# Peptides against a protein of PDB entry 5T59: the designs that were tried, part 92

Target 1, 112 residues: chain A of PDB entry 5T59
Amino acid sequence: TTPTMQSTSLLTEHLGYPPISLVDDIINAVNEIMYKCTNAMEKYLMQRNIIGKKDFSDEIKIGTAKLESLLENSVDKNFDKLELYVLRNILSIPSDLLEENRFRLLHHEKLV
Target 2, 90 residues: chain B of PDB entry 5T59
Amino acid sequence: EHIRFQRLVQVCNKALEESIRKLQSWEKIHECFPNYGQTREGIENLTVCQQQVIKLWSNLSRVEFDAIFHERSIEEKLNQLDDLINKARS

## One batch from the design tools (peptide; made by RFdiffusion4, then SolubleMPNN)

Design b2_p19_5_s4 (from b2_p19_5, 7 letters changed)
Fold by OpenDDE base, seed 5:
Structure b2_p19_5_s4 (fold): chain B 112 residues (1-112), chain C 90 residues (1-90), chain A 19 residues (1-19)
Amino acid sequence: as target 1 above (112 residues)
Amino acid sequence: as target 2 above (90 residues)
Amino acid sequence: EIEEVKKEVEELRELVRSA
C-alpha cells in the first residue's frame, strides 16, 4: 500500500511520532556507521603506509576514497529500498480497513 | 500473529548485508590498492583491515539499530498494530 | 502545526516513492 495523509495521521497517533521518523533514524545511523568504517580503514592503513622504502600514502587515500564511494552507493540503494518497504508494508494500514472506516479502532483503543 | 516487527528486523538485516557485500569481496578491495596489494605486507594489512571493517560494521549496526528500536518502542507498537488490525478483521 | 508537519512528510515521501 501507499502511505496517505490519513494513514500517516493514524500511525503518528499510534506511534507517537511520524512513521518516517523511524526510517530517518535508521538511515542516519547507517550513514554514520558507514563513515566510521571508512575512516577507520583509512587510519589503519595510513599507519601502515610505508612498506620497505616505498610510501603508499597517496594510493591509500585514493583507494579508501573509492571504497567509501562504493559503500555509499550500496547503502543508498539498499536503504532506499528499505524505506519504501517499511512505509508500504510495515508501517501501513491495510486499504480494506481504511475503506470500511475500520481504522476507527485505532482511535478507540487510545481513548479507552 | 505478530509479523511486522519480524519483517522490520529482516529487511534491516538484509539491507545491511547487501550494503557490505562488495566490501566482503577481496577482489574489490585489492583493486583499490593495486600496488600496495602486490606486496606481502600490504596483502596482510588489507586482509586485517577488511576483517576489522566488516566486524565494525556488524557490531555498530547491531548496537545502533537496537537502540533505535528501543527508543521508538517499535516492537511494542508494531505488535499493537498487528493486534488492532486483526481485531478489526475479526 | 502537527497537521502541517504530517502533510509535509506525506508530500516528501510521495516524491520519494515516485522516484
Scores: peptide ipSAE 0.334, ipTM 0.927, DockQ to the pose 0.065; fails the geometry check
Fold by OpenDDE base, seed 2:
Structure b2_p19_5_s4 (fold): chain B 112 residues (1-112), chain C 90 residues (1-90), chain A 19 residues (1-19)
Amino acid sequence: as target 1 above (112 residues)
Amino acid sequence: as target 2 above (90 residues)
Amino acid sequence: EIEEVKKEVEELRELVRSA
């Protein structure tokens, strides 16, 4: 079910916040976690950049950057799918309840 | 009876698992460090690093997502939504 | 005002979904 302004309004009233806000929180969190992970990886390896009197600092920087990009792409793809699924299938109101005689039930329940 | 919150948790876990899958590949990790990974010590460092980052990913995501769900009261709200829908259809 | 914000968000998200 594709969200509408009507369903968004009803859900906002029910949730106390717009449905998209939950998705935004999730996406922002995973992005933060992602960069924490890649940063930790880089720091760990940079502390171990010398092996056999050879300095691998440049290779480590390039390699970790590649992994970061790979992770970014995967996160973007999978959480775009998540966003669509959540908004269409979880934070959604069935069409039959959006009829005038039905959607008022949501509002009524809040007032009681 | 209550299905929406369970689905939310499932889809979040799936997204997290799919996102980290590439980092779980030793081949992908090694490809990013071709010379470093040719040394014994380098392999050891990469192995530990890979394990640690995956654990960090899992732990941080669990803690942060649970915090979000709690702050947004999403389990309660989704259960209520299920109830409202079921009531309307009865 | 609230409706305007909601409308804007909806339009933006619909645009993203359609892409």
Scores: peptide ipSAE 0.310, ipTM 0.926, DockQ to the pose 0.066
Fold by OpenDDE base, seed 1:
Structure b2_p19_5_s4 (fold): chain B 112 residues (1-112), chain C 90 residues (1-90), chain A 19 residues (1-19)
Amino acid sequence: as target 1 above (112 residues)
Amino acid sequence: as target 2 above (90 residues)
Amino acid sequence: EIEEVKKEVEELRELVRSA
């Protein structure tokens, strides 16, 4: 289901935060992890950049940059899908619960 | 009965697994280091690097996502949401 | 606040759909 103002409001009340905040946390976390991984890769290889008196620093920098780009693209794609799925199918309220009587139920449960 | 949190975990794992898939390909790794990877030491370094990065990805994601889920109390909240939905439909 | 969140979600969704 597509998020609505009503569902967003109800979910915000239920969660104590807007639904998108959870998604933001997830996406921010994976981005941080991604760059930690790529940075670790670059540092590891740059510490081992000389083999047989040949310096591979330039190749390592270019190669790690390529891998970073590949990872970025994959992360963006997969977590965009995740975002939509979460907002539509997980952090969602069925239409029948958006009716007046069901709305009261949600409020009642919060107050109890 | 409780399905939303399970689905959340599943889609998170799927996104993480699909995101790291290309780095799990030795061919993709080697292609980025064509000359470095032609040396014995280079191959060894790339192999270790690949393994360590994948482990780092897995470990960090597990720790960070669990922390987020805990801080947001999302399992409890989603279970409650499932219960409310089921109750409303009964 | 709610309107802002809704707007943000829609913007994000549009970005995802366009990508």
Scores: peptide ipSAE 0.313, ipTM 0.928, DockQ to the pose 0.074
Fold by OpenDDE base, seed 3:
Structure b2_p19_5_s4 (fold): chain B 112 residues (1-112), chain C 90 residues (1-90), chain A 19 residues (1-19)
Amino acid sequence: as target 1 above (112 residues)
Amino acid sequence: as target 2 above (90 residues)
Amino acid sequence: EIEEVKKEVEELRELVRSA
């Protein structure tokens, strides 16, 4: 079900916030977590950059950057799918109920 | 009868699991460090690093997502939504 | 306010669809 002005308004009233705000929170959180993970990885390896007499700092920096890019692409893909799914299938009101003035029930519950 | 919150949790978990899957591949990790990973000590470091980052991902995700769900009261709100829809259809 | 929110949702959805 595609969100509409009516459904968005009703859900906003019900939730106390716009549906998109929840999705934004989730996406912002995972992005923050992602960079914390990659930063931790780089720092850990950079503290162990010398093996024997060889310094692997450059290789570590390049390698961790590649992994970060890989993770970024995966996060973007999977959480884009999540965004659509949540907005269409979870934070949604069936169209048939909207047509039958289900909104009256929602408003009535708020007023009682 | 309450289905929306369960679905939310499921789709979040799936997205998190699928996102980290590439880092769970030792081959992918090793390919990024071809010379470093040819040393015994390097392999050991990469192994520990891989394990730690996956754990960090899992732990942070759990804590942060639970906090979001709580702050947004989303379980209660979605259950109420399910109830309202079911009531309207009865 | 509601109109602005809806617009944002639609824009984001379009971005997701295109990805």
Scores: peptide ipSAE 0.343, ipTM 0.929, DockQ to the pose 0.094

Design b2_p19_6_s1 (from b2_p19_6, 10 letters changed)
Fold by OpenDDE base, seed 5:
Structure b2_p19_6_s1 (fold): chain B 112 residues (1-112), chain C 90 residues (1-90), chain A 19 residues (1-19)
Amino acid sequence: as target 1 above (112 residues)
Amino acid sequence: as target 2 above (90 residues)
Amino acid sequence: MLKLAKETLERYKEVEKKL
């Protein structure tokens, strides 16, 4: 279901934080991991940049940059999809629970 | 009965798997290092590098995501949400 | 709480538009 002000408010109260905070944590984490991976790759190859009599440093730098861009694009796309899915299907409240009687149930559980 | 947290884990894993898929392609890796990859040593280095990156990706994501889920108490909160929904529908 | 909740809604709309 599509998020609404009502559902997000109720979820924020239930969670103790807005739903987007969880998504932000996930996205921030994967971005950090992504750059750790690409950095590790570059460092590993740069320590092995000379083969025979040829120095491949420039090619390594360009190549790792290309792979980084590829990964960045993939992460961006897939985790945007994840964000929508989480907010629609996981951190969501069915419409029937937003009706008057069902809505009270959520508040009641919070207060007891 | 409790389904939301399981779905969260599943969708996170799916996003992680889809994101790293391009790096799992040897062809994609080799294309980025056309001359380096023409040498025996270069191929060996790229192979090890590819494997290490994928492992690092998997290990770090597992640890970090589990930490996030714990810090946010998301399993408990989602289970509670499932329970509320089930009660409302009964 | 409402202010915080609004952040989720605004982000959702932004990402939905992006995709």
Scores: peptide ipSAE 0.604, ipTM 0.950, DockQ to the pose 0.894
Fold by OpenDDE base, seed 4:
Order: structure tokens, then sequence, then C-alpha cells
Structure b2_p19_6_s1 (fold): chain B 112 residues (1-112), chain C 90 residues (1-90), chain A 19 residues (1-19)
């Protein structure tokens, strides 16, 4: 279901934080991991940059940057999809629960 | 009856797996290092590097995502949400 | 609370436009 002001408000109350905060944590984490991975790759290869008296440092830097960009694009796409899915299907409240009667129930359960 | 947290884990894993898919392609790796990858040592280094990065990706993701889920108490909250929904529909 | 909740809705709309 598509998020609404009503659903996000109720979820924020239920969670103690807005639904987007969880998504932000996830996205921030994967971004951090991504750069740790690319950094590790560059460092590993740069320690092995000379082969047969030829220095491949420039190629390694360029190549690693290309892979980083590739990974960035993939992460961006896939986690945008994740964000939509989470907000539509996981951190969501069915429309039937947003009716007046059901709304009271949810609110009552929170207060009790 | 509790489904939301399971789905959260699943979609996270799927996103992680799909994201790293490009790095799992040897062809993509080699294309980024055309001359380096023409050497025996270069190929060996790239192979090890590829494997290590994928493992690092997997391990870090597991640890960090579990930490997030714990800090946000998301399993408990989602289970409660499932219960509320089920109760409302009964 | 409402302000915080609104952040989710706004972000959702932004990402939805991207895809």
Amino acid sequence: as target 1 above (112 residues)
Amino acid sequence: as target 2 above (90 residues)
Amino acid sequence: MLKLAKETLERYKEVEKKL
C-alpha cells in the first residue's frame, strides 16, 4: 500500500521513529560497506602494483574507480527498490486498519 | 502469522545480492584492468581480490544490518504490527 | 511527531519518481 500521512504517523508512533529512519540506516550502512570494499580492493592491488618491472598504479586506480562507480549504480538502483518495497509492504498499514474503527483499535493498543 | 520481519530480511538480502552481482563477473573485473589482467600475476591478484571483496561485502553486511535491526528493535516492532493487523481482521 | 512522519512520505515520493 502507498504510504499516507495517516499511516506514517501511526507507524512513527508505533516504532518510536519514522519509517524512513530505518531505511536511512540501511542505506547508510550499505554505502559505508561499499566504500570499504572498494577501498580494500584498491589497497590490495596497490600493494601489488608492480609486475615485471612495470608499474600499474595508474591503471589500478582508474580500474578501481570504475568498479566503484559500477557498484554505486547497482547499490543505488537496488536499494531504491528496497526502499519502496519496505515502505509499501513492510512498514505499512493496510487500508482497512486506517478506517475509523480500526484506527481506534491501533491507538488503543498503543495506550494500553 | 509473523511475516513482515522475514520479508525485511529477504528484501535486504536480495538487494545486497543483486548489488554485488556486477563484481561477481570476472569479465567486468578484467575489463577494468586490461593490461594488468594480461599478466599471470595480475590475474591471480584480481582473482583473490574479487573473492575477498565479495566475502567482505557479505560479512560486513550481515554484521551491520543485524546491528541496525537490533538497535531499531525492528523484529519486535514488526511482529507487533503483524499482531495488530491480524487482530483487527479477526 | 507529524513532522517526522512527513519525512517518510516526502522521501517515498522522491524515490518513486526516480524509478
Scores: peptide ipSAE 0.610, ipTM 0.950, DockQ to the pose 0.903
Fold by OpenDDE base, seed 1:
Structure b2_p19_6_s1 (fold): chain B 112 residues (1-112), chain C 90 residues (1-90), chain A 19 residues (1-19)
Amino acid sequence: as target 1 above (112 residues)
Amino acid sequence: as target 2 above (90 residues)
Amino acid sequence: MLKLAKETLERYKEVEKKL
């Protein structure tokens, strides 16, 4: 179901925070992890940049940058999909609950 | 009965797995280091690097996502939401 | 509460347009 002001308001009340806050936490976390991974990769390889008489520093920098870009694009795409799915299907309220008597139930449970 | 939190975990795992998929490809890794990967030592370094990055990705994501879910009490909240929905429909 | 809820809705619309 598509999020509405009603559903997001009710969910915010239920959760104690807006639904997007959870998604933001997830996305921020994966981005942090992503750059930790790419940084670790670059550092590891740069400490091993010389093989024999050849210095591969430039190739390593370019290569790790390419992998970082690849990972960034994949993370962006997959977690955009995740965001939509979560807001549509997980942090959502079915339309049948968006009736007057159903609203009371949600409010009642919160206040009790 | 309770389905939303399970789905949240599933979709998170799916996103994580699909995001790291290309780094799991040795061919993709090697393509980024064409000359470095032509050396024995380079191949060894890339192999270890690939393995370590994937493990780091998996371990960090597990720890961080579990922390988020705990801090947001999302399992409890989603279970409550399921209960409310089921109650309303009964 | 309403303002906070609006943040979710706006973000949803943005991502929906992006995909």
Scores: peptide ipSAE 0.601, ipTM 0.950, DockQ to the pose 0.904
Fold by OpenDDE base, seed 2:
Structure b2_p19_6_s1 (fold): chain B 112 residues (1-112), chain C 90 residues (1-90), chain A 19 residues (1-19)
Amino acid sequence: as target 1 above (112 residues)
Amino acid sequence: as target 2 above (90 residues)
Amino acid sequence: MLKLAKETLERYKEVEKKL
């Protein structure tokens, strides 16, 4: 179900916040986690950058950057899909409830 | 009867799992460290690092997402939404 | 309230266009 102004308004009233706020929280969280992971990886390897008298620091920095980019692309794609799914199928109101005669149910429950 | 919250959890887990899948590939990891990964010690370090990162990803996501769901009271709100829909259709 | 709701709709449209 495609979100509409009517459905998003009703959901905002029901939730106490707009549906996108939940999605934003989720996306912001995963992005933060993503960079924490890549940072941890770089730090771990940089503590082990010398093997057999050879310094691999440059390779480690480049390599971790590549992995970060790879992860960024994957996160972006998958959580864009998540956003659409949530707004279409989870934080959504069936069309039959958006009809004029059924509109009062959500409002009534909010008041009680 | 209540279906929306479990769907939310499922889709979140799926997105997290699909996102980290690239890092679960040893081949992709090794490609990023072609010379480092040619050494025995380098392979060992990369192996441990890969495992630790995946665990960190899993643990942090669990904690943070649970916190979000709690702060937004989303389980309760989605259950209420399910109830409203079911009531209207009965 | 309407302003906040509109943000959701606009974001949805943006993401839908990307995918």
Scores: peptide ipSAE 0.609, ipTM 0.950, DockQ to the pose 0.907

Design b2_p19_6_s2 (from b2_p19_6, 8 letters changed)
Fold by OpenDDE base, seed 1:
Structure b2_p19_6_s2 (fold): chain B 112 residues (1-112), chain C 90 residues (1-90), chain A 19 residues (1-19)
Amino acid sequence: as target 1 above (112 residues)
Amino acid sequence: as target 2 above (90 residues)
Amino acid sequence: MEEESLETLKRYKESEEKL
């Protein structure tokens, strides 16, 4: 189920920020961590690029780029799922409660 | 009683674990460095590199996510949300 | 509806205050 505008408004009031803001923080953090990890990997190996008489700098650059791509794809996939789950199931208000409130409002409007 | 924050932590951990899974595979690492990994010293370097990056991933994620959760007061807010929902249903 | 949303919000706030 997709979050409703009503649910979003209520949660924004409760949280003090829109629910999506939490997800954005999480995603931004993991992206930063991801690139820190890949950068560290490249730097570590580049400091050790010479083995014997051979220079493996080009292979290291290509290899770390491949690993970065793999990690990027995995992060994107898994945190897209996370976003959907969090917004739909964690930062959500059950529809039955919203419907009950709506019913009460309609009843009130009929009396006024 | 309070379940939403626990679920948040669980899904965050799951996403982090699933994301790093490919880097935990020695075979995947070695495939990216076919010639470098044919040397003894290269294998040693890759082994250490793999271990370090996984630890870095874990440590940074823990620190940063805990900071986010604290700054957003999300445990308290989710507990309150659980309580509100339970109260409304009673 | 905006009105419905506002009333729901008010009720939610009231519930939160009572908690």
Scores: peptide ipSAE 0.021, ipTM 0.877, DockQ to the pose 0.033
Fold by OpenDDE base, seed 2:
Structure b2_p19_6_s2 (fold): chain B 112 residues (1-112), chain C 90 residues (1-90), chain A 19 residues (1-19)
Amino acid sequence: as target 1 above (112 residues)
Amino acid sequence: as target 2 above (90 residues)
Amino acid sequence: MEEESLETLKRYKESEEKL
């Protein structure tokens, strides 16, 4: 189920930050890592662009761009799944605890 | 008893592993460099490049994700959340 | 999405059983 505003508020209070902020950090990090990897790959091959008498610079640029696109698509897909799972199953409060008595208990434990 | 942080680590690892899957395919790598990969030296360069980028992916992700988890104190917070939920149900 | 979530949960349970 989709997280409620109530659960988000409670989790924000508990965490000290909104649950989505953790996911954002993770996604931003993997995106940065992704481009570092593809950049490193391109640079490595461009330093080795000449074999014999032939210059493969154009092919290397096109090829690395294709690989970057493949990686981008895969990252987007898999980390979208991750975001959904984390917000639904990890950073979540069971519905039974959102009832009045359980809700108060959660707040009370935090304040004590 | 404490389950949420372990799950977080697992799903992060899975997402990272699945994301790099395409780059682990030699066939896909070679297809991107059809002429370059027809040379002996090109094949050698691509092989090393593939191995290095995969290692870089693994190393950077480990360092960065651990840093995030630490900065957000997420293990402690998730353990506390587990405890709160268990206590509320008892 | 739900299937992936369940699969992850299943893997978690399996890992716990092996410990």
Scores: peptide ipSAE 0.025, ipTM 0.884, DockQ to the pose 0.034
Fold by OpenDDE base, seed 3:
Structure b2_p19_6_s2 (fold): chain B 112 residues (1-112), chain C 90 residues (1-90), chain A 19 residues (1-19)
Amino acid sequence: as target 1 above (112 residues)
Amino acid sequence: as target 2 above (90 residues)
Amino acid sequence: MEEESLETLKRYKESEEKL
């Protein structure tokens, strides 16, 4: 079930920020971490690019780029799932409570 | 009683673990460095590199995610949400 | 609007707690 506008507004008031903001923070963080990791790999190997009399710099650059691509794809896939799960199942309000809330609001508005 | 924050931590850990799985595969790493990995010294370097990057991934994720959770006060807010829902249903 | 909605939800939960 997709979160409703009502649930989003209620949660925003409760949290002090929109639910999506938490997910955005998480995703931004993991992306930053991902590139720090791949950068560290490349730098480490590039400091060790010569073995014997052979320079492996080109192979290292290509190889680390491939690993980065693999990691990017995996991060995107898994954290898209995370976003969906968090917004639907963790940062959510049961529908029965939402209905009751709407009922009360409508009733109050009719009385004023 | 309080389950939402626990679930948040679990799904974050799951996503992190699944994301790094490819880098945990020696075969995948070796495939990216076919000639470099045929040398003894190259294998040693790749082994250390693999270990270090996985450790870096784990450490950075822990620090950054904990910081986010603290800044957003998410444990407290989710516990309060659980309490509110439970009270409404009792 | 959001504050009012939250207030109504809280009141509902409080009423249920008393039952």
Scores: peptide ipSAE 0.018, ipTM 0.877, DockQ to the pose 0.028
Fold by OpenDDE base, seed 5:
Structure b2_p19_6_s2 (fold): chain B 112 residues (1-112), chain C 90 residues (1-90), chain A 19 residues (1-19)
Amino acid sequence: as target 1 above (112 residues)
Amino acid sequence: as target 2 above (90 residues)
Amino acid sequence: MEEESLETLKRYKESEEKL
């Protein structure tokens, strides 16, 4: 289930920032790290592209691109799950507390 | 008592570990470099490359995530949230 | 809904101040 506007507002007040901002920071960080890793791989191998009399530059470029794609897909999948989990289970207000407050407000409205 | 921050760390670690899983497979690495990996020197280079990138992944993620958690004061805020919820239920 | 959220926020703030 998606977090309610009510819980988001309360958490934003408590945190000093919207809950999604934390997730955004995490995702942005891992994306940056991912490309640093793949770039490092390509650079390392391209410095070692010639073995014997054969130049493997083309194969290295294609191969590192494939690895990057694999990593991108895995990062997207796993951190999408992370986003959902964090927002629903960690940065969340229990529904029973929200319902309790709602009940009190409804009772007050009936009296007014 | 305080459980939310611990869970945050756990799920972050899990996501990082699962994300790098494919690169930890020698078979996957070798498949991307079929001819290069048929040479002795190529195998050596790929082996070192694989080890280095995994270490880089681990080190960078640790440093960056810790920085985020600190900047967002998330441990303190989550502990306070746990306390608030527990108090409200008592 | 908005009014409900505001009241909930007030109660939340009160609880936070007690900690």
Scores: peptide ipSAE 0.020, ipTM 0.877, DockQ to the pose 0.032

Design b2_p19_6_s3 (from b2_p19_6, 11 letters changed)
Fold by OpenDDE base, seed 5:
Structure b2_p19_6_s3 (fold): chain B 112 residues (1-112), chain C 90 residues (1-90), chain A 19 residues (1-19)
Amino acid sequence: as target 1 above (112 residues)
Amino acid sequence: as target 2 above (90 residues)
Amino acid sequence: DLEKSLETLERYKKVLEKL
């Protein structure tokens, strides 16, 4: 079930920010972490690129790039699912609370 | 009673775990370094690298996500939402 | 450096836990 405009408005009022903002923060964070991890991995291996007088720098660069791509694809898929789940099931308002009387209740709680 | 924040944490953890799963496969790691991984020293380096990157992933995500949850006051807000829903159903 | 990054992170986490 896709969130309604009314639900989004009510949640924005309750949260102090749009629900999507939380998801954006999470996704931005994991993307940053992802690249930090892959960068660290590349640097670690590049510091150990010579074995038995053979230079493996090119292979390391290609290999780490492949791993990064694999991780990117997985992150994209899983956090797309996360976004949908959070917006539909966590940051959601039941239909009965979208009625006029329930809307007043939300405002009442805010004022108290 | 309060369930939404717990669900948020759970789904975040699941997404993180599923995302790093491929890097947890030694076979996949080794396949990316076919010649490097044929050397003893290369295998050792890859092993350490794999273990450390997984730990780094876990630790960084924990710190950053906790910071986000705090800045957004999401636990409190979700608990309040649960309470509102419960009151409405009473 | 991956290992150094881990060490730095662990130290940072400890600081946060004390706050």
Scores: peptide ipSAE 0.196, ipTM 0.918, DockQ to the pose 0.017; fails the geometry check
Fold by OpenDDE base, seed 1:
Structure b2_p19_6_s3 (fold): chain B 112 residues (1-112), chain C 90 residues (1-90), chain A 19 residues (1-19)
Amino acid sequence: as target 1 above (112 residues)
Amino acid sequence: as target 2 above (90 residues)
Amino acid sequence: DLEKSLETLERYKKVLEKL
């Protein structure tokens, strides 16, 4: 189920970039989005940290940190699964295309 | 005929949905702010915050992922891959 | 600020639709 070097090479030729580069872009994007979301949440609540006579700044900081940690763990888990699935099942070449004659077909299609 | 790009979109959406699931729980949000959430104004602020962050998550991910897919021409490339596979098997 | 971020994003999406 693990991608072979041959598959990676052929896909790199087809895509114009290594398959892992797409996954890296996706993961980098979601991480950036994640921290933008948590940062926005913290800022929003910190602008509303005083209710009546009480200052909830410390509770807000702790609470948002907990939510960030929770989100980080979930993102890591789910996008690790995504990476494996994409590389093994989407950006993959069946064994029949790894045969010599089928390999030529891939090169032929690219050159035409 | 063309299935790989559809699957890519599906698994991306699934990963995004599963990742944000816990933030969609009001109980989970409230647990992080036990005293703040005991005030009327605090509840209102948390409610708006929860709603907006989920929307922000969804909107940002859609825009960024579409940009990635476009920049990498992945729909076209995956369709071509499907065609090559089908041709090889015929 | 969170709402402002969403508003900015919506404006950005509108720009993208025009391109």
Scores: peptide ipSAE 0.197, ipTM 0.918, DockQ to the pose 0.017
Fold by OpenDDE base, seed 4:
Structure b2_p19_6_s3 (fold): chain B 112 residues (1-112), chain C 90 residues (1-90), chain A 19 residues (1-19)
Amino acid sequence: as target 1 above (112 residues)
Amino acid sequence: as target 2 above (90 residues)
Amino acid sequence: DLEKSLETLERYKKVLEKL
């Protein structure tokens, strides 16, 4: 189920931030980590680019780029799923709580 | 009773694990370095690189995600949400 | 580089565990 405006508003009030902000933090973090990993990998191999008398720098650059692409695709796919799941199933309010009488409960708890 | 935060952690871990799966394949790694990987030293370097990058991925993710969860107080907030929902249903 | 990063991270983890 897709989050409603009402649900988003209530959750924002509860969390102190919009639910999407959490997901954004997660996605931004994993993207940063991803590039740190691939960069580290490239640098590691580039420091070891010469074996014998052969220079494998070009192959290493191309190879690491390919791996980065693979990782990017996988990250995008899996964290898109994560976003949907989190927003729909974790950061969600059941429909029964979206009734007028139930809103008072959330507000009451905040005021107490 | 408190299930949302647990699910959050689980789905995050799953996404991370699935994301790194391709790099866990030696075949995929080797295919990217066909000539480099034909040398003994190259194989050794790739092996170490593969192992370390996977560890780095895991460790960095753990640290960063935990930091996010802490900064957002998400465990507490999700627990409270669970409690509110349960209370409303009682 | 990768190894250094990992080592640094491990040290960081140890510090966090003590806190």
Scores: peptide ipSAE 0.194, ipTM 0.918, DockQ to the pose 0.017
Fold by OpenDDE base, seed 3:
Structure b2_p19_6_s3 (fold): chain B 112 residues (1-112), chain C 90 residues (1-90), chain A 19 residues (1-19)
Amino acid sequence: as target 1 above (112 residues)
Amino acid sequence: as target 2 above (90 residues)
Amino acid sequence: DLEKSLETLERYKKVLEKL
């Protein structure tokens, strides 16, 4: 089920930040890593673009762009699933505990 | 008793593994370089490139994700959340 | 370069292990 506003508020208080902020950090990080990897791959191959008397620069540029697209699509798909899972199953409060007594527990722990 | 942080690490690793799956396929790599990959030297270069990029992916993700988890204190916070839930149910 | 990046990263990891 989708997280409730109450759950989000309680978790924000507990974490010190909204749950979505953690997911955003993860997704931003993997996107940065993805482009670093593809850029490094292109640079590596472009330094080795001449074989014999033939220049493969154009093919390398097109090929690395295709690989980047493949990786980008896979990252988007898998980390969208990750976002959904984390917010629903990890950064979540069971519905039966979303009562006043749960509120008191959080406040009590913060004050003690 | 503490399960949420373990699950977070597991799903992160799974997402990273599945994301790099296509680059682990030699056939997919070769298809992107049809003429370059017809040369001996080209095959050697692609092989090394594939190996190194996969290693770079793994290493960078480990370092960056650990940094995020530390900055967000997520292990401690998730353990505390588990404890709070267990207390509420007792 | 890709290889240089990997070497730099490995050195960084070793430094972190000493902390």
Scores: peptide ipSAE 0.183, ipTM 0.917, DockQ to the pose 0.017

